# Peptides against a protein of PDB entry 3ESW: the designs that were tried, part 32

Target 1, 322 residues: chain A of PDB entry 3ESW
Amino acid sequence: NNIDFDSIAKMLLIKYKDFILSKFKKAAPVENIRFQNLVHTNQFAQGVLGQSQHLCTVYDNPSWHSIVLETLDLDLIYKNVDKEFAKDGHAEGENIYTDYLVKELLRYFKQDFFKWCNKPDCNHCGQNTSENMTPLGSQGPNGEESKFNCGTVEIYKCNRCGNITRFPRYNDPIKLLETRKGRCGEWCNLFTLILKSFGLDVRYVWNREDHVWCEYFSNFLNRWVHVDSCEQSFDQPYIYSINWNKKMSYCIAFGKDGVVDVSKRYILQNELPRDQIKEEDLKFLCQFITKRLRYSLNDDEIYQLACRDEQEQIELIRGKTQ

## One batch from the design tools (peptide; made by RFdiffusion4, then SolubleMPNN)

Design b1_p11_2_s2 (from b1_p11_2, 8 letters changed)
Fold by OpenDDE base, seed 1:
Structure b1_p11_2_s2 (fold): chain B 322 residues (1-322), chain A 11 residues (1-11)
Amino acid sequence: as target 1 above (322 residues)
Amino acid sequence: EIKKLYLEVLK
């Protein structure tokens, strides 16, 4: 009996594909009940769901992408990318060009485009007057500020002239193209949109311990890459745990195609208690949201993404054993 | 837009 091993291998591959695709079918009634109970009874789960409803889709706006590309100095950016690519890129392959682009966008954003704002300048005294500003607290937005998805306004008094300066914490990234200032929230929000505007696969990473950053899927490296606009950092996931000696409990990545617990990539030491949700429930939650985000995709797209997910999970597991 | 298209083709 000549066992056609090639036929068996093909059949096994088909069955494996079907098995993978079966995981992304419409949720069973029992899974829906579990999901509803989880988000209604667990505040952390509710928070993750709420963030996913915004962060997974908000940046997929073609009109915003056009505005971004019209606002950035593309000639400068591509001149710098081309210069760096010409040195090494041809030897490393064409896919490395996108890594050079992301690195230049990090440089451009931090050095040329956006400003870190601990305290605003005085609106009356002008530039470089932030040293004279005293915080008075926070309040709700006025009618003008409310137009730009502003939930909080920080209030400052100038010690020199006595006038009040408002620092609205805008969540509209298009408004941030105008204001060009903020803290980690504004930086990450606008930078996520910028990367998306170049057609890149990007995730927004939320850390429970009050920081946010991006991940970019590098075709050259064939993995998700840490990207922090505040730090001008590319592929340095260790900076928080090692360099900052930061204690952390959760890092959750939000993208158009899924929600993923990426804590293992960033929490290398000084892990805080993960007591907000059961690990099994968090895994279930992320998978459930991911399934919903992929409902409109075809079988080939679902399969390719599932293969990518499996590789990421293997990477995250191996990182803990080293 | 043209450069966005270029990057999409490289994917």
Scores: peptide ipSAE 0.009, ipTM 0.456, DockQ to the pose 0.022; fails the geometry check
Fold by OpenDDE base, seed 4:
Structure b1_p11_2_s2 (fold): chain B 322 residues (1-322), chain A 11 residues (1-11)
Amino acid sequence: as target 1 above (322 residues)
Amino acid sequence: EIKKLYLEVLK
């Protein structure tokens, strides 16, 4: 009996696909109960859920993408991308071009477009006066600031003129195209939108220890790539744990297609206690949210994403970015 | 705050 290995392989592939797809069917009543109990009883879980409700979908706004593309100096960006791409001897149509684009966007954003704001300049004294600013605390937004999804306004007094300067922490990334300043939150928020505006697969990475960055899915590298706009960093996930010697407990990635615990990519040393949630519950939570985000996708899309998820999980377990 | 500390360490 000639074992038709091709037929067996096809059958196994079908069964495997069916098995994968079965995991992404509507949640069983027991899973719903577990989810509800988890988010009601665990504050960290509730926080992850709340972030997912915003971060997973907010950047998928075509109107915002248009505004971004109209605001950026696309001629400069593409000129620089093309220059570096050609310099390295690449041909048009290679998937690596997108990596060059992201690298130029990092350069452009940090060097030409956006400004780091430890303290604001004095509104009265003008530019380069931040050294004269004393923090007075934080307040709620005023009526104008509230229009731009501002949760907090930092208040500063100028030591020179005595005037008060407000530094609203805007969460509206379109407002950030105007203000062009902020800290890691504003940087990551707007940069995530910028990357999305180029049609890229992007995740927002939240670190519990007060930092945020992006991940970009490189089709060339066939993996999620660390991207930090603040650091002009591409594929350097080690910078926090090694270079900064930062202690961290959780890094959670939020994207349109899922929520993933990416802590293993970034926490290489100095791991803080992961005591906010049981590991099993966090895994369940991320999977449950991911499942919900994929409910409207077709079987092929679900399968492709599941393959990416599996590859990423293998990468995260091996601890070696290939 | 965190970035300020890092920039100070690189200096």
Scores: peptide ipSAE 0.030, ipTM 0.735, DockQ to the pose 0.012
Fold by OpenDDE base, seed 5:
Structure b1_p11_2_s2 (fold): chain B 322 residues (1-322), chain A 11 residues (1-11)
Amino acid sequence: as target 1 above (322 residues)
Amino acid sequence: EIKKLYLEVLK
C-alpha cells in the first residue's frame, strides 16, 4: 500500500488549521468567569487589562497617521532609506527595505526630531537653561494642559530668574509632535505612533521596572524585533539586562492583535521575583485579551497570526536554552 | 498618502 504522504500531509494541515481556529472561538462561560475573577482580585492583572484597553487600539487612528506623515521630513527620511537600500537591499530581498526604514526612523527621531527632557528649559531664560531648574514637585493639569491628555505636570523653579516653568507630561502623541520633548514615556508613545503611521506591525512594550520601548515585526527577519527610540536601538534586546545590568520582573507587549509576555526576550539575568501574578494566570490573561482582540478577524487572519504567535513562543523558549 | 502607498506596494 503506497502511503500517499502528500494526502496525509494535506489532511494534517487541515486538521491543524481547524484546531488553531478552535482556540480563537468565543470564550466559554468558564473562561469569562475566570477572567472576571482574575481582574477583580489581582491588581497586576487589572493593570495589564487597563493598559491593553488603551495601548492595543489607540495608535490605530488614520487621522493621527496623516498628521504624523505631514509633520515628519519624509523627503529626508526616504532619501536616507533609499540610499541604504540601494547598497545592500536588492540582494537580500525587498522586505529588508522596512528594516532600513525603521533604522532611519530611529536615527531621525533621536537626532533630528525629538529631545530628551530631564528638566525643561526655563520659559523666561530660553534655550539651554535646564541646568538652572530645580524641581518643586508635581501637580494636576490646568484647563489648557487637560486638553492634551495630561495626567501630571512637573513644576520647576529657575534658580537664575526665579520664574516657574511647567513641564506637562502629555499623553496625547499629537501634542508631542509640537512639544518634541520628553522621557521614555513620551518617546515611546510618539515613536509607536510614528511606526504605525507607516503601516508597520508594532507593539508597545511595558516593563514593570520603569521603562518602555517598542517591538516591530520584521518581514525580513520574520520575527518581532526590539526597537528602543530612546537608545536608537534596533534588535538589541540584551541592552537592559546586560549593558544596563537592569533587574526586571515583567515585560508585556501590547499590540492591536494581542498581548504577549515578552519577558523571556529581555530578562536575561538578574531576574526579579515574578510574584505579582501566578504564571498560569498571566498566560491565561494574555491569551484571553488576545482572543478578544481577534474576534472580528477572519479565519485566514486568525490562522496567520496564530502561526506567528507559535514561532515567537518557540523563539522565546530557545533563547533560554542557548 | 503617496508615500504610505509606496510602502504598501513594497510589502
Scores: peptide ipSAE 0.010, ipTM 0.458, DockQ to the pose 0.020
Fold by OpenDDE base, seed 2:
Structure b1_p11_2_s2 (fold): chain B 322 residues (1-322), chain A 11 residues (1-11)
Amino acid sequence: as target 1 above (322 residues)
Amino acid sequence: EIKKLYLEVLK
């Protein structure tokens, strides 16, 4: 009896695919009840849901992508990418090209395009006057600032001229293409949009301890890669826990195709108590939101994403094989 | 704020 191992393998793959797809079917009534109860009773869960409703979809705007591409110096960017790519002797069109692109975008964004703003310059005194600025507090946006999804405005007084300077915390990334300044929130917001505008798979990572960054899915590395625009950092997830000695409790990644607890990638030491939600409930929440985000996808797309998710989970458990 | 902390750790 020649066991046709190839036929058995094919049959097992089909059954496995069907099994995976079964997990992404419409949520059972019991799961919906659990979800509703969780988001109504747990503030952290409500926060994650609220963030997902914005961050998972806001960057999938073709009109914004066009505006970004029209605003960036694409000639400079691609010139630099091509230059670095050519040094390694890779063929044109290899998957590693996108890694070089992301690295150049990190360089370009930090060095040529965007500015860190601890304090604004004085509107009256001009450039390099931030040292003279005293914070007076924060207030709501005015009518003009409100047009650009501004939640708060930081108010500063110039010690030299006495004039007030407003620093609106804009959440509209298109406005940030104009202002070209901010803190980690503005940096990550606009940089996430920039990466998306190049057709890349990107997630926005929220850290509970007041930091935000990106992840990019590298087809070359076949994994999610840490990307921090503030630090011009590529594939250095350890910088927060090790280099900064930062204490952290939660890192949640938000993308168009899912919400994932990525804490294990970034929290390598000095872990703070994870007391905001039960681990099982957080896992359920992320899976439930992810399932909802995938409702419109076909079976093949769902299967491919599920395989990617499983690989990521394995990576997060094993740690980076250095 | 975070960049300031990072610069303080690198010093």
Scores: peptide ipSAE 0.029, ipTM 0.739, DockQ to the pose 0.013

Design b1_p11_2_s3 (from b1_p11_2, 5 letters changed)
Fold by OpenDDE base, seed 5:
Structure b1_p11_2_s3 (fold): chain B 322 residues (1-322), chain A 11 residues (1-11)
Amino acid sequence: as target 1 above (322 residues)
Amino acid sequence: SIKELYLQVLE
């Protein structure tokens, strides 16, 4: 009996596809109950849900993309990308061009566009006066600051002139195109929007231990790539655990197509206790939110994303991040 | 942020 291996392979592929698609159908009543109980009883789960409701969708705004592209020096950016691509890119194929673009955007953003703000300059004394600024604390936004999704305002007094300078922590990334300064939150917020404005697949990564960065899906590397605008870093997930010797417990990635625990990519040593949620409950939570984000997608889109998810999980288990 | 602490240590 000549076993038709081709027919068996085709049948297995069909069954596999159907199995994958079945996982992304509407949640069963029992899953909804489990989800509701989890987010009502576990503070960490509630936090992840709250972040997902904002971070997974906020950057998919065509109006914002247009404003970003009108604000950036696109001529400079593409000139630099084309220059680097012309050296080596033709040998590696067209998909590598996007990696060069992300690397140039990292350079441009850090070197030419945005500024790190430990302390603001004095509004009265002018540029390069931050050394004279003493923190007085934080307060709520005023009426003008409130227009730009400002949660808190840091207050500083100038030791030289005695005047007060306000440093509003804006969450509106369009306002950040004007102010062009901030800390890791403002950097990651605006840079995530910038990458999205170029039509890239981007996730916002939240670390419980007070840091945030991006991931970009490289078609050339065929994986999610670490991107930190603050560090001008591309594909260096080890910088926190190894270079900084940072202790971490959770890294959660938020994108339009899903929420993923990416802790294994970044927590290479000095792992803190993961005691905020049961591992099974965190896995369930991320899968449940991801399932909801994909409800409007067609079967082909769901299947392609599920294949990417599987490859990422294999990568995270094997530690194959180069 | 831990980055701010890191930057302060490098300065």
Scores: peptide ipSAE 0.036, ipTM 0.706, DockQ to the pose 0.012
Fold by OpenDDE base, seed 1:
Structure b1_p11_2_s3 (fold): chain B 322 residues (1-322), chain A 11 residues (1-11)
Amino acid sequence: as target 1 above (322 residues)
Amino acid sequence: SIKELYLQVLE
């Protein structure tokens, strides 16, 4: 009885694929009940859900992508990418070139395009007057500011002329293409859109301890890569825990294809208590949201993403990011 | 490629 091992192997692969796909079928009634109970009883879970409803889909806007590409100095960007690529003596390759592109976008964004704003300049006194500005507090947006998804406006008084300057915290990334200033929120928001506008796989990473950054899926490295526009940082997930000695509890990544707890990538030391949700419930929540985000995908897309997810989970467990 | 997309936008 010659056992056809090749046939058995093929059958096992099919069964494995079917098993993986079965995890992404519509949720059972019991899972829906668990999800509803979790988001209604746990504030952290509700927060993650709320963020996912915005961050996972908002950047998938073709009109915004066009506006971004029309606004950036693409000639300068690609000139610099080509220069650095040639300098390193690498053979031309699309995957490697994309990493150089992301690195140049980080440079361009920080050095040429966007500005960090601790305090605004005085609207009356002009440029380089932020040293004269005193914070008075925050208020809601006016009628004009409210057009650009503004939740909060910081108010400053000029010590020189006495006039009031408003610093609206815009959440509309298209408005940020005009204002070209902000803090980590504005930086990450617009930079996420910029990366998405180049057709890249990008996630928005939210840290509970008041920071935000991106992840880019590098086809060259075959993994998710840390990207922080504020720091002009590429593939340096350790900068927060090690370089900054920052204490952190949660890092959650939000992308079009899923929500993932990426805390293990960034929290290398000084871990704060993870007391906002049970670990099993957080895992369930992220998987449940991810499943919903993939409902429209075909079986092959679901399978490829599931394989990517598994590779990431192995990386996170083994600490083999670098 | 992303570069090819760039070239198409410039045309």
Scores: peptide ipSAE 0.010, ipTM 0.426, DockQ to the pose 0.016
Fold by OpenDDE base, seed 3:
Structure b1_p11_2_s3 (fold): chain B 322 residues (1-322), chain A 11 residues (1-11)
Amino acid sequence: as target 1 above (322 residues)
Amino acid sequence: SIKELYLQVLE
């Protein structure tokens, strides 16, 4: 009996694909009930859901992508990318070019484009006057600030002239193209949009312990890569737990195609208690939201993403990117 | 925040 190994391999591949696709079918009534109960009874779950409703889709705006590309110095960016790419002896058409692009975007954003703002300069005294600014607290946005999705405005008084300076915390990334300043929230928000504007697969990573960054899917490395615009950091997931000695409990990645607990990539030491939700419930929640985000995708797209997810989960379990 | 302090040291 000549075992047709090719036929068996094809059959196994089909069965495997069907098995994978079966996981992404419409949720069963029991899963919907579990999800509803979880988000109504667990505040952390509700928070993750709320974030997913915004962060998973907001950056997929073609109009915003056009505005970004029109605002950036693309000639400078591509000149620098081409220079570094050629210097390392790479040929055109290699997937590694995108890694060089992301590295240059990190450089450009931090060095040439955006500014960190601990305290604003005094609107009256001018540049380099932030040292004279005393925080008075925070308040809601005024009518003008509210036009740009502003949740909070920090208020500062100048010790020199006594005038009040407002620092609106804008969530509209298009407004951030104008203001070109902020903290980690503004940095990550605009930088996520910038990366998306180049057609890249990007996730927004939320850390419960008051930090945010990006992940970029490198086709060259065939994995999700840590990207922090604040730090000009590429593929350094250890910087928080090791270099900063930061204590962390949760890191959740939000992308158009899924929500993923990426805590294992970033929490290498100094782990805080993960007591906000049961681990099985968090896993269920992320999978459920991910499944919903993929409802409109075709079988091939679902299969490719599921393979990527499996590879990432294996990576996270094995700690291979550490 | 510790973050604000750290970012000042890197700049």
Scores: peptide ipSAE 0.032, ipTM 0.662, DockQ to the pose 0.012; fails the geometry check
Fold by OpenDDE base, seed 4:
Structure b1_p11_2_s3 (fold): chain B 322 residues (1-322), chain A 11 residues (1-11)
Amino acid sequence: as target 1 above (322 residues)
Amino acid sequence: SIKELYLQVLE
């Protein structure tokens, strides 16, 4: 019996594809009930859902992409990318060019474009006056600030002139193209949009312990790559746990195609208790949201993404990102 | 932010 191993392999691959696709079909009634119960009873689950409703889709705005590309010094960016790319002896058209682009965008953003704002400068005294600023607390946005999706305004008093300076925490990334300052939230928000504007696959990573960063899917490396605009960091997921000795419990990645618990990539030591949700419920939640985000995709897209997800899960289990 | 805390500790 000449076992046609090729035919069997092909059949198994088809069956496997069908099996994978079956997981992304419309949720069963029991899954919907479980989801509803989870998001109604667990605050962490509510938070993840709420974040997914915004972060997974907000950056997929072609009008915003155009505004970003019109605002950035593309000539400088591509000049630097081309220079570094050529220096390393790469040929045009290689997938690695995108990694050089992301690295230059990190450089450009931190060094040329955006500013870290611990405290604002005094609106009256001018530049380099932040040292004279005393925090008075936070308040709600005024009518103008509210136009730019501002949830909170930090209030500062100048010790020199006594004037009040407002530091609105804008969530509108287009407004951040104007203000060009902020903390990790503003940095990550705008930088996520910037990366998306170049047509890249990007995820927003939320850390429960008050930090946020990006992941970029490198076609060259064939994996999700850590990207922190604040740190000008590319592929250094260890910086938080090792370099900062930061204690962390959860890192959740939000992208257009899914929500993924990426904690294992970043929490290498000093793990805090993961007591906000059951591990099985978090896994279910992320899968359920991911499934919803993929409802409009065709079978081939779903299958490709599922293969990528599987590879990522293997990577996360092995802890061998390096 | 935690970064601010970290930067303050380095300072």
Scores: peptide ipSAE 0.036, ipTM 0.696, DockQ to the pose 0.012

Design b1_p11_2_s4 (from b1_p11_2, 6 letters changed)
Fold by OpenDDE base, seed 1:
Structure b1_p11_2_s4 (fold): chain B 322 residues (1-322), chain A 11 residues (1-11)
Amino acid sequence: as target 1 above (322 residues)
Amino acid sequence: EIKELYNKVLE
């Protein structure tokens, strides 16, 4: 009996695909119960769910993308990208162009567009007066500030003129296109939107130890790439653990297609206790949310994403993110 | 203040 190995291989591939797809079917009742119990009993799980409900979808807004593209100096950006690409991009392949774009966006954003704000300038005294500002604390937004998804306003008094200056912590990224200043939260929020506006696959990374950054899926590198707008950093996931000697416990990535624990990419040393949730429960939670985010996708899309997810997991296990 | 401390590169 001539065993048709090619036929067997094809059948096995089909069965494998079916197996992968079966993982993304509607959750069983037992899984729903587990999920509900987890988010109701574990505060960290509830926090991750809450963040996913916002961060996974908020940046997929075509109107916002248009506003961003109309606001940025696209001529300057593409001029610089083209200049860098012309040096060696053709030899490296066409997909590298997008990496050059992201690198230029990092440069443009930090150098030309956005400002880091430790303390605001005095509204009365004008520019370059932040040295005269004393923090008085924080309060809720006023009626105008509330229009732009502002939960907190930092209050400062000018030591020179005695006037009060308000620094609203806006969460509306469109408002940030106007204000063009903030800290890591505002930087990452707007920069995530900027990258999304160019049609890129982007995730928002939340670190429990009070920092946030992005990941971009590079077609050239065929992996998720660390991107920090605050640091003008591309593919340097080690900067927090090594350069900053930062202690960290959790890094969670939020994207339109999934929620992923990416702690292994960034926590290279000085790991803090991961005591907020059981590891198995966190894995379950991220997978469960990811399944829900993919409910509208077709089988081919689900399969391609699942393959990408598996490659990422292999990368994370092998520690090849440096 | 806390964010400033964490955003400072040591090396």
Scores: peptide ipSAE 0.024, ipTM 0.699, DockQ to the pose 0.014
Fold by OpenDDE base, seed 4:
Structure b1_p11_2_s4 (fold): chain B 322 residues (1-322), chain A 11 residues (1-11)
Amino acid sequence: as target 1 above (322 residues)
Amino acid sequence: EIKELYNKVLE
């Protein structure tokens, strides 16, 4: 009996696909109960859920993408991308072009477009006066600031002129296209939108220890790539743990297609206690949210994403970015 | 608040 290995392989592949797809079916009542109990009883879980409700979908706004593309100096960006791409001897149509684009966007954003703001300049004294600014605390937004999804306004007094300067922490990335300044939150928020505006697959990474960055899915590298706009960093996930010697406990990635604990990619040393949630519950939570985000996708899309998830999990376990 | 000190480590 000639074992038709091709037939067996096809059958196994079908069964495997069916098995994978079965995991992404509507949540069983027991899973719903577990989820509800978890988010009601665990503050960290509630926080992750709350972030997912915003970060997973907010950047998928075609109107915002248009505004971004109209605001950026696309001629400069593509000129630089093309220059570096050609310099390295690449041909048009290679998937690596997108990596060059992201690298140029990092350069452009940090060097030409956006400004780091430890303290604002004095509104009265003008540019380069931030050194004269004393923090007075934080307040709620005024009526104008509230239009741009501002949760907090930092208040500063100028030591030179005595005037008050407001630094609203805008969460509206379109407003950030105007203000062009902020800290890691504003940087990551707008840069995430910028990357999304180029049609890229992007995740927002939240670190519990007060940092945020992006991940970009490189089709060339066939993996999620660390991207930090503040650092002009591409594929350097080690910078926090090694270079900064930063202590960290959780890094959670939020994308349109899922929520993933990416802590293993970034926490290479100086790991803080992961005591906010049970590991099994965090895994369940991320999977549950991911499942919900994929409910409208077809079987092929679900399968492709599941394959990516599996590859990423293998990568995260091995600790070696290939 | 990510202090300016961290940005200098990559330079």
Scores: peptide ipSAE 0.024, ipTM 0.701, DockQ to the pose 0.014
Fold by OpenDDE base, seed 2:
Structure b1_p11_2_s4 (fold): chain B 322 residues (1-322), chain A 11 residues (1-11)
Amino acid sequence: as target 1 above (322 residues)
Amino acid sequence: EIKELYNKVLE
């Protein structure tokens, strides 16, 4: 009896696919109840949900992508990418090209496009006057600032001329294309949009301990890659725990296709207590939100994403294969 | 909401 191993393998693959797809069916009533109870009783869960409602979808705006691409110096960017790509002798169209693109975008963004703003320059005295600025506190946005999704405005007084300068904390990334300045929030917000505008798979990573960055899914590396626009960093998830000696408790990644606890990728030492939510509840929450984000996807898309998720979980457990 | 000021130099 020649066991047709190929036929068996195909059958097993079909059964496995069906099994995976079964996990992404519409949530059972019990799961909905658990979810509702969790977000109503746990503040951290409520926060994660709230962030997901914004961060998972806001960057999927074709009109914004067009504005970004019209604003950036694409000729310079692609010239630099092509130059670096050619050095390695790779054929045009190889998956590694996107890695070079992201690296150039990191360079371009930090070096040529955006500015770090500890304190604003004085509106009256002009450029390079931030050293003369004294913080007076924060207030709500005025009528003009409110048009650009501004939650708070930092107020500064110039020690030289005595004038007040406002530093609106804009959440509208299109406004940030104009202002071209900010802190980690503005940097990450706009840079996430920039990466999305090039058609890349991107996640926004929120760290509870007041930092934010991106992840990009590299088709070449076949994994999620750490990307920090503030640091011009590509694939250096260790920089926070090791180089900065930062203490952290939670890192949550928000993307169009899912919400993932990526803490294990970034929290390598100096782990703070994870006491904001039960681990099982956080896992459930992320899975539940992810499931909802995938409701409109077809079976093949769901399966492919589930395979990606599984590989990521394996990576997070085993550590990065260097 | 946008995060507040956090930045460090790589050591």
Scores: peptide ipSAE 0.020, ipTM 0.683, DockQ to the pose 0.015
Fold by OpenDDE base, seed 5:
Structure b1_p11_2_s4 (fold): chain B 322 residues (1-322), chain A 11 residues (1-11)
Amino acid sequence: as target 1 above (322 residues)
Amino acid sequence: EIKELYNKVLE
């Protein structure tokens, strides 16, 4: 009896696909109740949900993508990408090219485009006067600042001229294309949009210990890759735990296709207590939000994403992110 | 130095 192994393999693949798809069906009433109870009773869960409602979808704006692409020096960017790509001459040309693009975008953004702003320059004295600025505190936005999704404005007084300078913390990434300055929040916000504008799969990573960065899904490496615009860092998830000796408890990635606890990728040592939520509840929460984000996708899309999710989970368990 | 400054997320 010649066992038709090919037929068996095909059948098993179909059954496996159906099994995977079954996991992404509409949430059962019991799951909805669990979810509602969790976000109502757990502040951390509520925070994750709130962030997901914004971060998972806000960057999927074609109008914003166009504005970004019109603002960046694309000629310079692609010139540099082409130059670096030509050096390696890899057979995997199309996939590795995107890695070079992200690396160049990191370079371009940090070196040519955006500025770190610990303190603003004095509006009266001009450039390179931040050393003369004394913080007076923070206040709410004025009428103009409020147009650009500004929650807080830092107020500074110039020690030289005595004038007040406002540093609005804009959450509108289009406004950041104009201001071209900020801290990790502004950097990550705009850089996430920039990467999305090139049609890349990108996640916004929130660290509870007040840092934020990106992840990019590399088709060449076939995994999520750490990307920090502030550090011009590509595929260096260890920089926080090892290089900074930073203590961390949670890293949560937010993307259009899901919410994922990526703590295992970044928390390599000096782990802080994970006491904000039960591990099982966090896993449930991320899965529930992810399921909801995928409700409109077709079976093939769901299956492909689920396969990617499983591969990522295996990677995270094995510690092979280095 | 700069690392400590990263700990402010946009509100």
Scores: peptide ipSAE 0.023, ipTM 0.675, DockQ to the pose 0.013; fails the geometry check

